Peptides against a protein of PDB entry 5HDT. Designs and how they scored, part 18

Target 1, 163 residues: chain A of PDB entry 5HDT
Amino acid sequence: MVVKTFMDMDQDSEEEKELYLNLALHLASDFFLKHPDKDVRLLVACCLADIFRIYAPEAPYTSPDKLKDIFMFITRQLKGLEDTKSPQFNRYFYLLENIAWVKSYNICFELEDSNEIFTQLYRTLFSVINNGHNQKVHMHMVDLMSSIICEGDTVSQELLDTV
Target 2, 163 residues: chain A of PDB entry 5HDT as posed
Amino acid sequence: MVVKTFMDMDQDSEEEKELYLNLALHLASDFFLKHPDKDVRLLVACCLADIFRIYAPEAPHTSPDKLKDIFMFITRQLKGLEDTKSPQFNRYFYLLENIAWVKSYNICFELEDSNEIFTQLYRTLFSVINNGHNQKVHMHMVDLMSSIICEGDTVSQELLDTV

## One batch from the design tools (peptide; made by RFdiffusion4, then SolubleMPNN)

Design b1_p10_7_s3 (from b1_p10_7, 5 letters changed)
Fold by OpenDDE base, seed 5:
Structure b1_p10_7_s3 (fold): chain B 163 residues (1-163), chain A 10 residues (1-10)
Amino acid sequence: as target 1 above (163 residues)
Amino acid sequence: MFKQKGSLEE
């Protein structure tokens, strides 16, 4: 299974990183990013999060447009955090914890449309936060948002209005 | 650009 392959891989597995590079690239294709099955999209998002973890501090994706598409895609998946009773909640939690810990979104600072990506992320997180979330979920959300604010030299007025 | 090494707490 592709999900398990990337989940079990570490950042020092250079030979494996080279072996699965093409798979990582294909997972970012429109076929997967626009897959009609919601559960498949969640699994793809988790794989992409693992890819960013494995290849950190770089990403195997060379196209700025592709990187934008990926992070906008991941942001859309985070909406699933709103329902703590969902059978897929644990995977949404995994996604959140991963991207928060790795600081995956920080790679977006090199993108021309970084502020758009961050704005959408903040709007999404604030829209799904509720009292049903445990402390760990809240902590990861805050860590994710604060890391972006602290690492960015400047933030757009639109982003500030969202906060 | 810097990303820390990832590790999941759970």
Scores: peptide ipSAE 0.026, ipTM 0.673, DockQ to the pose 0.245
Fold by OpenDDE base, seed 4:
Structure b1_p10_7_s3 (fold): chain B 163 residues (1-163), chain A 10 residues (1-10)
Amino acid sequence: as target 1 above (163 residues)
Amino acid sequence: MFKQKGSLEE
């Protein structure tokens, strides 16, 4: 499975990174980002998160528009964190943990639409936070949000109003 | 400002 392939891949495996680069690029296609199956989209999001981890600090996606699409896509998937009883919650957790730890969204600072991306991220996270989340989930959510605030030179007023 | 490298632990 593609998910397992990227999940198990090491950041220092240059040959593997090159080998699967085309697959990484393909996973960011509209076919996957707009896939009708919610579970497939979640798997795609996890793969994308792993891709960001593997190729850090760079991303294989060279198009700013594509990067925006990806992060907006990932942000939408994070909505699934709202249901802690979902059979897919562990995968949502993986997604959250990964992007928080890697600080994947920090690449968005290079995008013109960074504020839009961050605003949507914060709105999403605050919309899904609930008492059913354990301390780890809360920690990752806070880490994800605080990293952006700390690393960013500017934060939009809209984003601040969301916090 | 770069993404962090390391092994993610689940």
Scores: peptide ipSAE 0.025, ipTM 0.658, DockQ to the pose 0.228
Fold by OpenDDE base, seed 3:
Structure b1_p10_7_s3 (fold): chain B 163 residues (1-163), chain A 10 residues (1-10)
Amino acid sequence: as target 1 above (163 residues)
Amino acid sequence: MFKQKGSLEE
C-alpha cells in the first residue's frame, strides 16, 4: 500500500505531498533503515527514492546526518543488482533507474561526507556490474557515476582510486 | 547541484 502510494504520486500533487509528509519522514527512521528483512529494506529504499523524486528539488529530510544515513542505506541495497535472476530484480532495477534519472545523489554534494558516500556508491556499482546486465542497467550505472564526477568540485584520492 | 525535476514512466 505505502509503496504504491508514493509510486503513483505526482510532483505537482501538493495536497498529497503535504498529507504524506509525516509518513515520508517516518520511513527514514532507524526502524526501517535497520529492518532485519532485506525485502522490506528494498521496499523502503524504493519508497525513499520516490520521495526524493516527488519532493525534488527539496528533500523533506533536512538533517545532514539523516541524509547520509539514507544514501548509505540506498547504496547498500544496490548490491542486490548483482543477481539478475532474482525475483526482486525488477525492484532493484526500479531503484537504480529512479535514482539515476532524478540524480538523487547530487544532494550529497552539500554534505561534509560526500566523498565517503560517493566512494561507497562506486565500489558497490563496480562490485555488482556483470555481463548479465542488459544495456539499460549499464546505462543507468554510467549515468549515475558520470553525473557525480562531472558535477563534483573536488574528488578525493580514495574516490579516484576506486574508479 | 540541485536535483532534477522529473518523473518516471509507470
Scores: peptide ipSAE 0.025, ipTM 0.662, DockQ to the pose 0.242
Fold by OpenDDE base, seed 1:
Structure b1_p10_7_s3 (fold): chain B 163 residues (1-163), chain A 10 residues (1-10)
Amino acid sequence: as target 1 above (163 residues)
Amino acid sequence: MFKQKGSLEE
């Protein structure tokens, strides 16, 4: 229910955005980010991705520490892209598609630990990318990585070495 | 930014 709610919500739905703001904040709690069930964590990641989409260009999460936790969390979920035959692959694809399209990680440029976040993202993507992925998956991965490189003013050598 | 239809909705 929650997944569908945010998935169907538009950016201009101001009344709905206000109504579900508390739910959006609650989804970023440790209870969900550290949930023991990997399928639940994937659903949470998709919801969070939708939240970033809905509230773009701003995030409802104002704490830098919380934002870091969220993006590190989302990055960890992307490991699931490695198995294209998984029943959950379509949801992992949705996650990738969403964060690439929205350029969600660009919010991280405002964080002190942006390079750590981007480095972990790139390492994860290169870890899972393979020739078995279709062209759309490759496109989204490239779009996500290239956007960060193009829009960043300074990138650490460590990040460059990862690419 | 415009809403893009996700793959789960396709």
Scores: peptide ipSAE 0.018, ipTM 0.648, DockQ to the pose 0.073

Design b1_p10_7_s4 (from b1_p10_7, 3 letters changed)
Fold by OpenDDE base, seed 1:
Structure b1_p10_7_s4 (fold): chain B 163 residues (1-163), chain A 10 residues (1-10)
Amino acid sequence: as target 1 above (163 residues)
Amino acid sequence: SFIQKGSLEP
């Protein structure tokens, strides 16, 4: 199981990081990002989140276009947080918790299209956030959004108006 | 580097 492989890997496991680097790169291919199965896309998103955690502070993806595609992809998966009764909700929570703790989206500050990425993230989170979510979900959502606002130097007024 | 692994808490 690819998901379990990355979940169990530590940041200081240098030999393993090198061993699975090619797999990490392939998981960001269009084949996986555009996979027709919703559950597969969620698993891919979780793997990508783990990859950002493992290779932090430097992602193995060197292409700005690829990084944009990945974060837009992850953002789309976060829509699944809307249904707290879904059998897959815990995996969506895992995704949210991971990217919030790691501050994965902060890599995007170096991208030319960072404003677009952050705008889509905020729109998505505000579209799914509701009082049915427990305190932990709310905390991670707030942590994710506030970190970007507080640490961003290129945040547009348009994005600020969305908040 | 950053912080810890995620969980399935909820």
Scores: peptide ipSAE 0.030, ipTM 0.707, DockQ to the pose 0.081
Fold by OpenDDE base, seed 2:
Structure b1_p10_7_s4 (fold): chain B 163 residues (1-163), chain A 10 residues (1-10)
Amino acid sequence: as target 1 above (163 residues)
Amino acid sequence: SFIQKGSLEP
């Protein structure tokens, strides 16, 4: 399946990266980002996270508007981390681990609307953080948030006030 | 910036 394909790809697999580039671009289409099925959206988010990992440090999405849409989309999916007992939690964990490790959101610093993206990310994370999360989940959440604060040259005062 | 190499253990 498509999900497994991207999960198993290596950053050094140049031939595969070229082969699946069109698929990567299509996965960011409105058809998938606005898919009515919640499970499908989660799978799409995981694929997008893998795509950012595989193509790092250069995302294959060249449109700033598209990048914003993608990260706002991923942020919305992170709400699923709230229910630690969900059968889908492991996939939400995968999403969190991936974007935290890769520091995927750091590409947003180049976007005009970075503050909006980061604000929504922080609001989402703080809304889902709970005592039911294990140490690894907490670690990834902290890593994700701290990386943005520490590496960002400019962060909105609104975001700073909420952190 | 991005981390270019690493392992994922979901």
Scores: peptide ipSAE 0.030, ipTM 0.704, DockQ to the pose 0.143; fails the geometry check
Fold by OpenDDE base, seed 3:
Structure b1_p10_7_s4 (fold): chain B 163 residues (1-163), chain A 10 residues (1-10)
Amino acid sequence: as target 1 above (163 residues)
Amino acid sequence: SFIQKGSLEP
């Protein structure tokens, strides 16, 4: 299983990283990012999050446009956090925990459209956050947003208006 | 790098 392969891989597995590099690149294709099945898209998002973790600090995706597409894609998947009773909630939690811990979104500071990406992230998080979420979920959401604000040199007025 | 090195367990 592709998802399990990346999940079990660590950053020291250089030979394995090389072996699965092409697979990692293909997972960011439009075929997967625009897959009609929402459960497949969630699995893809988790796999992409793991890829960022494994290949840190240098992601294998070199195209700024592709990176933007990936993070906009991941942001859309985070909407699934709204339903804590979903059978897929644990996987949504995994996605959130991973990207918060790794600080995956911070790579977006090098993109011209970083403010757009962060704005969409904040809007999404505030739209799904509720009192039904446990403390860990809240903590990860706060960590994710705080890291971006603290490490960013400037924040657009549009982003400030969403906070 | 803004991306932290490390590994999370599933």
Scores: peptide ipSAE 0.028, ipTM 0.698, DockQ to the pose 0.223
Fold by OpenDDE base, seed 4:
Formats: C-alpha cells, structure tokens, sequence
Structure b1_p10_7_s4 (fold): chain B 163 residues (1-163), chain A 10 residues (1-10)
C-alpha cells in the first residue's frame, strides 16, 4: 500500500522519488487532508512525514500555502497522542518520531506564517503530553519543540509564552 | 539544511 511504499523508500532512491512524486503531491490534496475518516487522516499524515523524510532537505510541495496546510494538518493529527491506550497510538508515535527526527517542521522557517504553525504545534504538544507517555515519547516531543526554538532566527512572543 | 537526512525504521 501507499503507506508502506513511502515508509520503505530512502533518500537515495532518486528514480523512485521521481516515480512517486505525483503520488506525493496527490496525498497533499484537500481530498486527503480533509478526509472524513480519522484513521485515514493519520495514515496520510504518516505518509506526508515519510515524504518529507525522503525528499529532504527539499519538499516536493512548492506552494507555501500547501506547505502551511500540510503542517497544520500534521499538527492536528498529533492530538491523537493524548490517548496512550488507543489502538492507533503506535502510528501516532511513528508520526511523532519521524517528524522529530527529520526536523520536518524546520522547513516552515521559509514560510510567512511560520510562527502560526509553530504556535499551533506547541499548543498541541503541550495539550497532549502527559505522564502516560514513556520516555521516548517525551524525548521526541521535547526534541521537536527545542529544535524550532534553537534553530529559528525569530520566534514570536506568543510562541515563547507557550513554551 | 535544517532538515535531517537519514532513514527511519518503523
């Protein structure tokens, strides 16, 4: 399936990256980002995370508006981390681990609305973090947030107040 | 680049 396709692909597979570029673009369409099924949206988010990993350091999405939509979408999916007992938690973990390790959100520094994106990310993470999360989850959450603070040239006061 | 290169395992 599509999820496995991108999950198994690495950054050195140039021919494959070109082959699946249209699929990557299609996955970022409103059809998928606004899909009514929560589980589908999670799968889409994981695919998008893998796409950012595979195409790093450049995203295949050239539209700033599309990138904003994608990261706001991914941020919304991270809300699912709140329930550690959910059957989907492992996939939420994968999403978190991926975007934290890749530092996917750092591409947002190029966006006009970066502070909005980061603010929503931090609000989301702080809203879901709890003692039920193991050390790895906490580590990834901290890594994700700290990378933005440490590597960003400018961060809004609102974002700093959230931290 | 701010984005880390590498391959993640599921």
Amino acid sequence: as target 1 above (163 residues)
Amino acid sequence: SFIQKGSLEP
Scores: peptide ipSAE 0.031, ipTM 0.702, DockQ to the pose 0.209

Design b1_p10_8_s1 (from b1_p10_8, 7 letters changed)
Fold by OpenDDE base, seed 1:
Structure b1_p10_8_s1 (fold): chain B 163 residues (1-163), chain A 10 residues (1-10)
Amino acid sequence: as target 1 above (163 residues)
Amino acid sequence: MPKPLALKAR
């Protein structure tokens, strides 16, 4: 139910955005980010991605520490892209497509720990990328990484050398 | 595929 609610919500749905704001904040709690069930964590990641989409350009999460936790959490879920035959692959694809299109990670440029977040993202993507992925998956991965490189005045040379 | 969206801006 919750997943569908955020997935179907438009960016201009101001009344709904206000109504579900508290739910959006609760979904970023440690209870959900550290949930023991892998499928639940994937659903949470998709909801968080939708929340960033819906509330763009301003996320409802105002704490830098919370934003870091969320993006590190989303990054960990992207490891699921490695198995293209998984029943959950389409949901992992949705997550990737969403964050690439919205450019959600670009909000991290304002964070002190942006370099750590981007480094972990790139390491994760390079660990899962393979020739078994279709062109759309590759396109979204490239779009996600290139956007950060092109806009990142704070991207370290160490990260650039890894690319 | 999601509908066209406004991208996040800094």
Scores: peptide ipSAE 0.035, ipTM 0.721, DockQ to the pose 0.108
Fold by OpenDDE base, seed 5:
Structure b1_p10_8_s1 (fold): chain B 163 residues (1-163), chain A 10 residues (1-10)
Amino acid sequence: as target 1 above (163 residues)
Amino acid sequence: MPKPLALKAR
């Protein structure tokens, strides 16, 4: 299964990284990013998170527009964190934990639309944060938001208005 | 246990 393949891969697996590069590129296609099935989109998001982990610090995607699409896509999936009792919550947790630890969104600082991406991320996270989340979920959310503010060269007023 | 990861950086 594609999900397990990327999940089990480490950053030093150079031959495997080369072998699955085309698959990584294909997973960022509109076919997957706009897939009609919500569970499929979550799986795709987890795979993309793993791809960012594996290829860190450089993503295999060469198009700034594609990177924007990916991060906007991942941000939309994080909305699923709102329901702590969902059968898919553990996979949403995996997604959050991964992107927070890896600091995947840091690559967005190189994009022209970084402020838009970060604003949408913050709005999404604040929308889903609730008292039903355990401490680990809260910590990952805070870590993700704090790292962007601390490392950003500039932060838009719109972004500041969300925090 | 997962192997240590290198973080993404700017």
Scores: peptide ipSAE 0.035, ipTM 0.710, DockQ to the pose 0.111
Fold by OpenDDE base, seed 3:
Structure b1_p10_8_s1 (fold): chain B 163 residues (1-163), chain A 10 residues (1-10)
Amino acid sequence: as target 1 above (163 residues)
Amino acid sequence: MPKPLALKAR
C-alpha cells in the first residue's frame, strides 16, 4: 500500500527516499489532486503530508505553481475535520497533526501567492472549528495558525480580517 | 506519528 509506505518511512531512509521519489512526484499530478473520489483525495493529502515530512526541509516539488496547487488541495481536505463522527475523521486528524508538526506550510512563504494560501487556510480552519473537537484538535489548529503568524515577515490585511 | 528529524524550513 503506497500510503503505508510513506507513513512508515523516516528522513534517514535515504535509499527508500530515492526509490520512491518518482512515485512522490506522480502523486502530485492533476490526476490525483482532481480525483473524483473524496476518500482517495484524503489519502493523497495524507501521503503528500508524509512526503513533505520525509523530504524536509527540501520538498521534491520544485514548481511554485505545483506547490500552490498542493497546499490549496490540502487546505480543501481540511474541511473534512468538521464532522467528528465521520469514519474518516481519524485520517483527517492525521493530516492536521502532520502538517502542524512538520510546519509544512512554511514553504509557502517563498511563493508570491502566500497570502492567498494562508487566507484560505485560516478561513477553512475557522469554518470547521467547533466545541465538538477535542483539545488535541484545537491545539493543532492553534499551533498551525500561530506558527504562520509568528514566522511570517508580513501578514496581509485580508488575512488579519479573517482572524 | 513518527517525529521528523527536521521541521520544514522557509
Scores: peptide ipSAE 0.036, ipTM 0.721, DockQ to the pose 0.115
Fold by OpenDDE base, seed 4:
Structure b1_p10_8_s1 (fold): chain B 163 residues (1-163), chain A 10 residues (1-10)
Amino acid sequence: as target 1 above (163 residues)
Amino acid sequence: MPKPLALKAR
């Protein structure tokens, strides 16, 4: 239910965005980010991706620490892209497609630990990318990685070494 | 994406 609610919501739905703001904040709680069930964490990640889409360009999360936690969390979920035969692969694809399209990670440029976040993202993507992925998956991965390099003012040497 | 989006700004 919650996943569908955010998935179906448009950016121009101001009243709905206000109505579900508390839910968006709640979904970023440690309870969900540290949920023991891997499938639940994936659903949470998809919801968070949709939240970033819906509230773009401004995320409803105002805490830099919370934003860092969220993006590190999303990055960890992207590891699931490694198994193209997983029953959950389509949802991992959705997550990837969403964050690549929205450029959600762009908000991380405002964070002190941006290079850490980007480094972990790149390490994750390079660890999971393989020839079993179709062209669309590859495209989104490349789009996601290239956006940060092209749009970032500064990138750590560690990140550059990863690319 | 099926719906038009405003991309996130830096």
Scores: peptide ipSAE 0.035, ipTM 0.711, DockQ to the pose 0.119; fails the geometry check

Design b1_p10_8_s2 (from b1_p10_8, 7 letters changed)
Fold by OpenDDE base, seed 2:
Structure b1_p10_8_s2 (fold): chain B 163 residues (1-163), chain A 10 residues (1-10)
Amino acid sequence: as target 1 above (163 residues)
Amino acid sequence: MPKPVALKAK
């Protein structure tokens, strides 16, 4: 229910955005980010991606530390893209498509730990990229990485070493 | 898969 609720919500639904704001905030709690079930964590990641979409250009999360935790969490979920035959692959694809299209990670530019976040993202993507992925997956991965490089003024040497 | 939606500029 929660997954579909956020998935179907658009950015102009102001009353709904206000109504579900507390739920959005609660989904970023340690209970969900550290949930022991990997499928639950994937669903949480998708919800968080939708939340970034819905509340764009501003995230409802005000804590820089919380934002960092969320993006590190999302990054960890992207490891699931490596198994294209998994029953959950379509949700991993959705996650990738969403964050690439929304350019959600660009929120991180205002964080002092942005380079750490981007470095982990790039390492993760390069670790899962393979020739078995279809063109759409490759496109989203490239879009995601290119957007960060193009819109960032500087990147860390560690990130450059990864590329 | 769900379709992309219009975005506000980030």
Scores: peptide ipSAE 0.046, ipTM 0.735, DockQ to the pose 0.113; fails the geometry check
Fold by OpenDDE base, seed 1:
Structure b1_p10_8_s2 (fold): chain B 163 residues (1-163), chain A 10 residues (1-10)
Amino acid sequence: as target 1 above (163 residues)
Amino acid sequence: MPKPVALKAK
């Protein structure tokens, strides 16, 4: 139910955004980010991606440490893109499509640990990318990575070596 | 697979 609620919510639904703000904050708690069930973590990641979409360009999470935790969490879930035949692949695709389209990771530019976040993202994407992925998956991966490189003021040499 | 939706970019 929670997944559908955020998925169907529009970016201009101000009353709904206010109504579900507390739920959005709770979904970023350690209880959900460290949930033992892999499928639950994927659903949480999709919800978080939708939350970033809905509240764009701002994020309801004000803590830099919390934002770091969220994006590191989302990055870990992207590993599931490797198995294109998984029953959960469509949700992994949704996650990738969402964060690429919204450019959610661009929020991280203001974080002190942005280089760490971007490095982990790039390492993860290059780890799972393969010729078995269709054109849309490749496009979203490229869009996600290129946006960060092109819009970032500073990029570490380690990240540049990864590209 | 899911279809793209109209979204506001960051």
Scores: peptide ipSAE 0.043, ipTM 0.729, DockQ to the pose 0.124
Fold by OpenDDE base, seed 3:
Structure b1_p10_8_s2 (fold): chain B 163 residues (1-163), chain A 10 residues (1-10)
Amino acid sequence: as target 1 above (163 residues)
Amino acid sequence: MPKPVALKAK
């Protein structure tokens, strides 16, 4: 299974990273990013998060437009964190934990539309955060948001007004 | 939860 393959791969597996590079690129195609099945999109998002982890600090995606599409896509999936009783909640938690730990969104500082990406991320997180979330979920959300604020010298006033 | 592994953050 593709999901298990990337989950089990570490950052030092150079031969495997080269072997699965084409698969990593295909997972970011419109076919998967615009897949009609919500559960498939969640699995794709988790795979993409693992790909960012595995290839850190350099993502295999060279197109700024593709990177924007990926992070806007991942942001949309985070909406699923709202329902803590969902059978898929653990998968959403994995996604949040991964991107917070790896600081994947920080690659967006190299993008022209970074403010748009961060604004949508913050709006999404604030829309789903609730008292039903445990401390770990809240911690990952705070870590994700604070890392962007602290490391982004060019964060817009619009984003700051949202926070 | 993922396995405890030493990871490099971006």
Scores: peptide ipSAE 0.036, ipTM 0.713, DockQ to the pose 0.131
Fold by OpenDDE base, seed 4:
Structure b1_p10_8_s2 (fold): chain B 163 residues (1-163), chain A 10 residues (1-10)
Amino acid sequence: as target 1 above (163 residues)
Amino acid sequence: MPKPVALKAK
């Protein structure tokens, strides 16, 4: 299972990181990012989150456009956090926990469209946050948003207005 | 699910 492969891999596995680099690149293809199955897209997002974790602080994706596509894709998946009773919620939680802990979105600071990415992220998070989420979910959401504000040298007023 | 491992600095 691809998801399990990346989930179990750590940052010190240099040979494995090289071995699965092509798979990491393949998972970011439009085929997967635009996959018609919502559950597949969630699994892809989790794999991508793990890839960012494994290859941190660098990303194997060298194209700024591809990075933008990936993070916009991940952001769209986070909307699934809105339904705390969904059978897929635990997978959405994993996605949130991972990207918050790894601070994967910090890669976006190097992108021209960083403000767009962060704005969409904040809009998404505030649209799904609710009292049905437990403290851990709230903590990760806050950590994710706070990290971007704190690490960003410049944040658009539009983003700040969203907060 | 497994927790994230120690991170390299971002």
Scores: peptide ipSAE 0.049, ipTM 0.730, DockQ to the pose 0.125; fails the geometry check

Design b1_p10_8_s3 (from b1_p10_8, 7 letters changed)
Fold by OpenDDE base, seed 5:
Structure b1_p10_8_s3 (fold): chain B 163 residues (1-163), chain A 10 residues (1-10)
Amino acid sequence: as target 1 above (163 residues)
Amino acid sequence: MPKPIAARAK
C-alpha cells in the first residue's frame, strides 16, 4: 500500500526516493487534496507528512502555490485531533507527531503567504486542544507552535496577536 | 540519522 510504502522509507533511500517521486508529486494533486472522503484525505495527509520527512530538508514540490495548498490541506486535517475517542485518532496523532518532529511547516518560511499558513495552523491547534489529550499530544502541539515562533524571522505581529 | 527541516528565511 502507498501509505505503508512511504511510512517505511527513510531519508537515505535515494533510489527508492527517485522511484516514488512521481507518486509523491501525484499525491499532492487536486484529486487527492480535494478528495471527497475524509478518511482518504487523512491518509493523504499522512503520506504527505512522510514525504516531507523522507525528502527533508527539501520538499520535492517546486511550486510555491502547491506547497501552500499542501500545508493548508494538512492544517485542515489537524482538526480531527479534537476527538480523542475517534477510531482515526491514532492516525491524527501520527500526523501531528510527524510534522512536529520533522518541522515540516518550516518549509513555509520561504513562501509569500507563510503568515497566512502559520495563522491558520495556530488557530486550528488552539481550537482542538482539550483536556482529553494526553501529555504527548500537548507536547507535540507546543513543540510545533514554539518552533515556528522561535525559529522564524518572518513572523508578523498579526500572527503574534493571534497566539 | 534522520534530519528535520531547518528553519528558512524569505
Scores: peptide ipSAE 0.094, ipTM 0.791, DockQ to the pose 0.122
Fold by OpenDDE base, seed 3:
Structure b1_p10_8_s3 (fold): chain B 163 residues (1-163), chain A 10 residues (1-10)
Amino acid sequence: as target 1 above (163 residues)
Amino acid sequence: MPKPIAARAK
C-alpha cells in the first residue's frame, strides 16, 4: 500500500527515499491531482503531505508550477474538514495536522504566486471552520495561518481583507 | 524529531 509506505517512512531513510522518489513524482501528476474520485484525491493529498514531511526541508518537486498545483490541490481537499461526521474526517484531520506541523505551505514563499495560494488557503479554512470542530482542529488551523503570517515579510491586501 | 520545512536554510 502506497499510503502506508509513505506514512511509515522517516526522514533518515535515505535508501528508501531514493527508491520511492519516482513514485513521489508520479503522485503529483495530473492523473492523480485531477482524479475523478474524491476519496482517491484525499489519499493523494495525504501522500503528498507525507512526502513533504519525509523530504523536508527540501521537496523533491523542482517545478514552481508543479508546487503551485500541489498546494492548490491540497487546499481544495481541506474543504472536507467541514463535515465532522464524515467517515473520512479522520483522514482530513491527518492532512491538516501534517501540513500544520511540517509547515509545508512555507515552501510557497519561494513561488511567484504565493499570495494567491495563501489567500485560497485562508478562504478555505474560514469557510469550513465551525463550532463542531474540537480544540485540536482549531489549534492546527490557527498554527497553519499564524505561521504563514509570522514568517512572511509581505502580505497582499487581498489576504489582509480575508483575514 | 523530524525537521519541519521552517528548518530550511536559505
Scores: peptide ipSAE 0.110, ipTM 0.786, DockQ to the pose 0.134
Fold by OpenDDE base, seed 1:
Structure b1_p10_8_s3 (fold): chain B 163 residues (1-163), chain A 10 residues (1-10)
Amino acid sequence: as target 1 above (163 residues)
Amino acid sequence: MPKPIAARAK
């Protein structure tokens, strides 16, 4: 129910955004980010992606440490894109499509540890990219990576070596 | 008309 709630919500739903703000904050707690069930973690990642979409251009998470935890968490979930035949692949695709369109990782430019986050993202994406992915998956991966490179003021040598 | 994160001011 939580997944559907955020998925169907749009950016102009001010009353709903206020109503579900506390839920959005709770979904970023360690309880959910460290949940032992991988399917639950995927659902949490999708919810978090929707939250960034709904509250864009702002984010309800004000703590830099919390934002880092969230994006490192989302990055870890993207590893599931490797298996295109998985029953959960459609949700992994949804996650990728969302974060690529919203450009949610661009929030990380304001974080002290942005280079670490982007490095892990690029390493993960290049790790899972394969010829079995359809054109749309490839497009979203390219959009996600190119947006960060184009909008970033500084890029570490380690990240440049990855690209 | 939805705005992405890129709409944030630097």
Scores: peptide ipSAE 0.082, ipTM 0.768, DockQ to the pose 0.142
Fold by OpenDDE base, seed 4:
Structure b1_p10_8_s3 (fold): chain B 163 residues (1-163), chain A 10 residues (1-10)
Amino acid sequence: as target 1 above (163 residues)
Amino acid sequence: MPKPIAARAK
């Protein structure tokens, strides 16, 4: 299972990182990012989150356009956090926990469209935050948003207005 | 220690 493979891999697995590099690149293809199955897209997002974790501090994706596509894709998946009773919620939680801890969105600071990405992230998070989320979910959401504000040299006024 | 991604400058 691809998901399990990346989930179990750590940052020190140099040979494995090289071995699965092509798979990492393949998972970011339009075929997967635009997959018609919502559950498949969630699994892809989790794999991508794990890839960012494994290859941190550097991403294996060298194209700025591809990076933008990936993070816009991940952001769209976070919409699934809105339904705390969903059978897929735990997978959405994993995605949130991962990207919050890894600070994977920090890669976006070098992108021309970083403000667009962060704005969409904040809009998405605030749209799904609700009282049904437990403290851990809230903590990760706050950590994710705070990290971007604190680490970013410049943040658009639109983003700040969203916060 | 596991390494989170460091912030990058634009």
Scores: peptide ipSAE 0.107, ipTM 0.797, DockQ to the pose 0.123

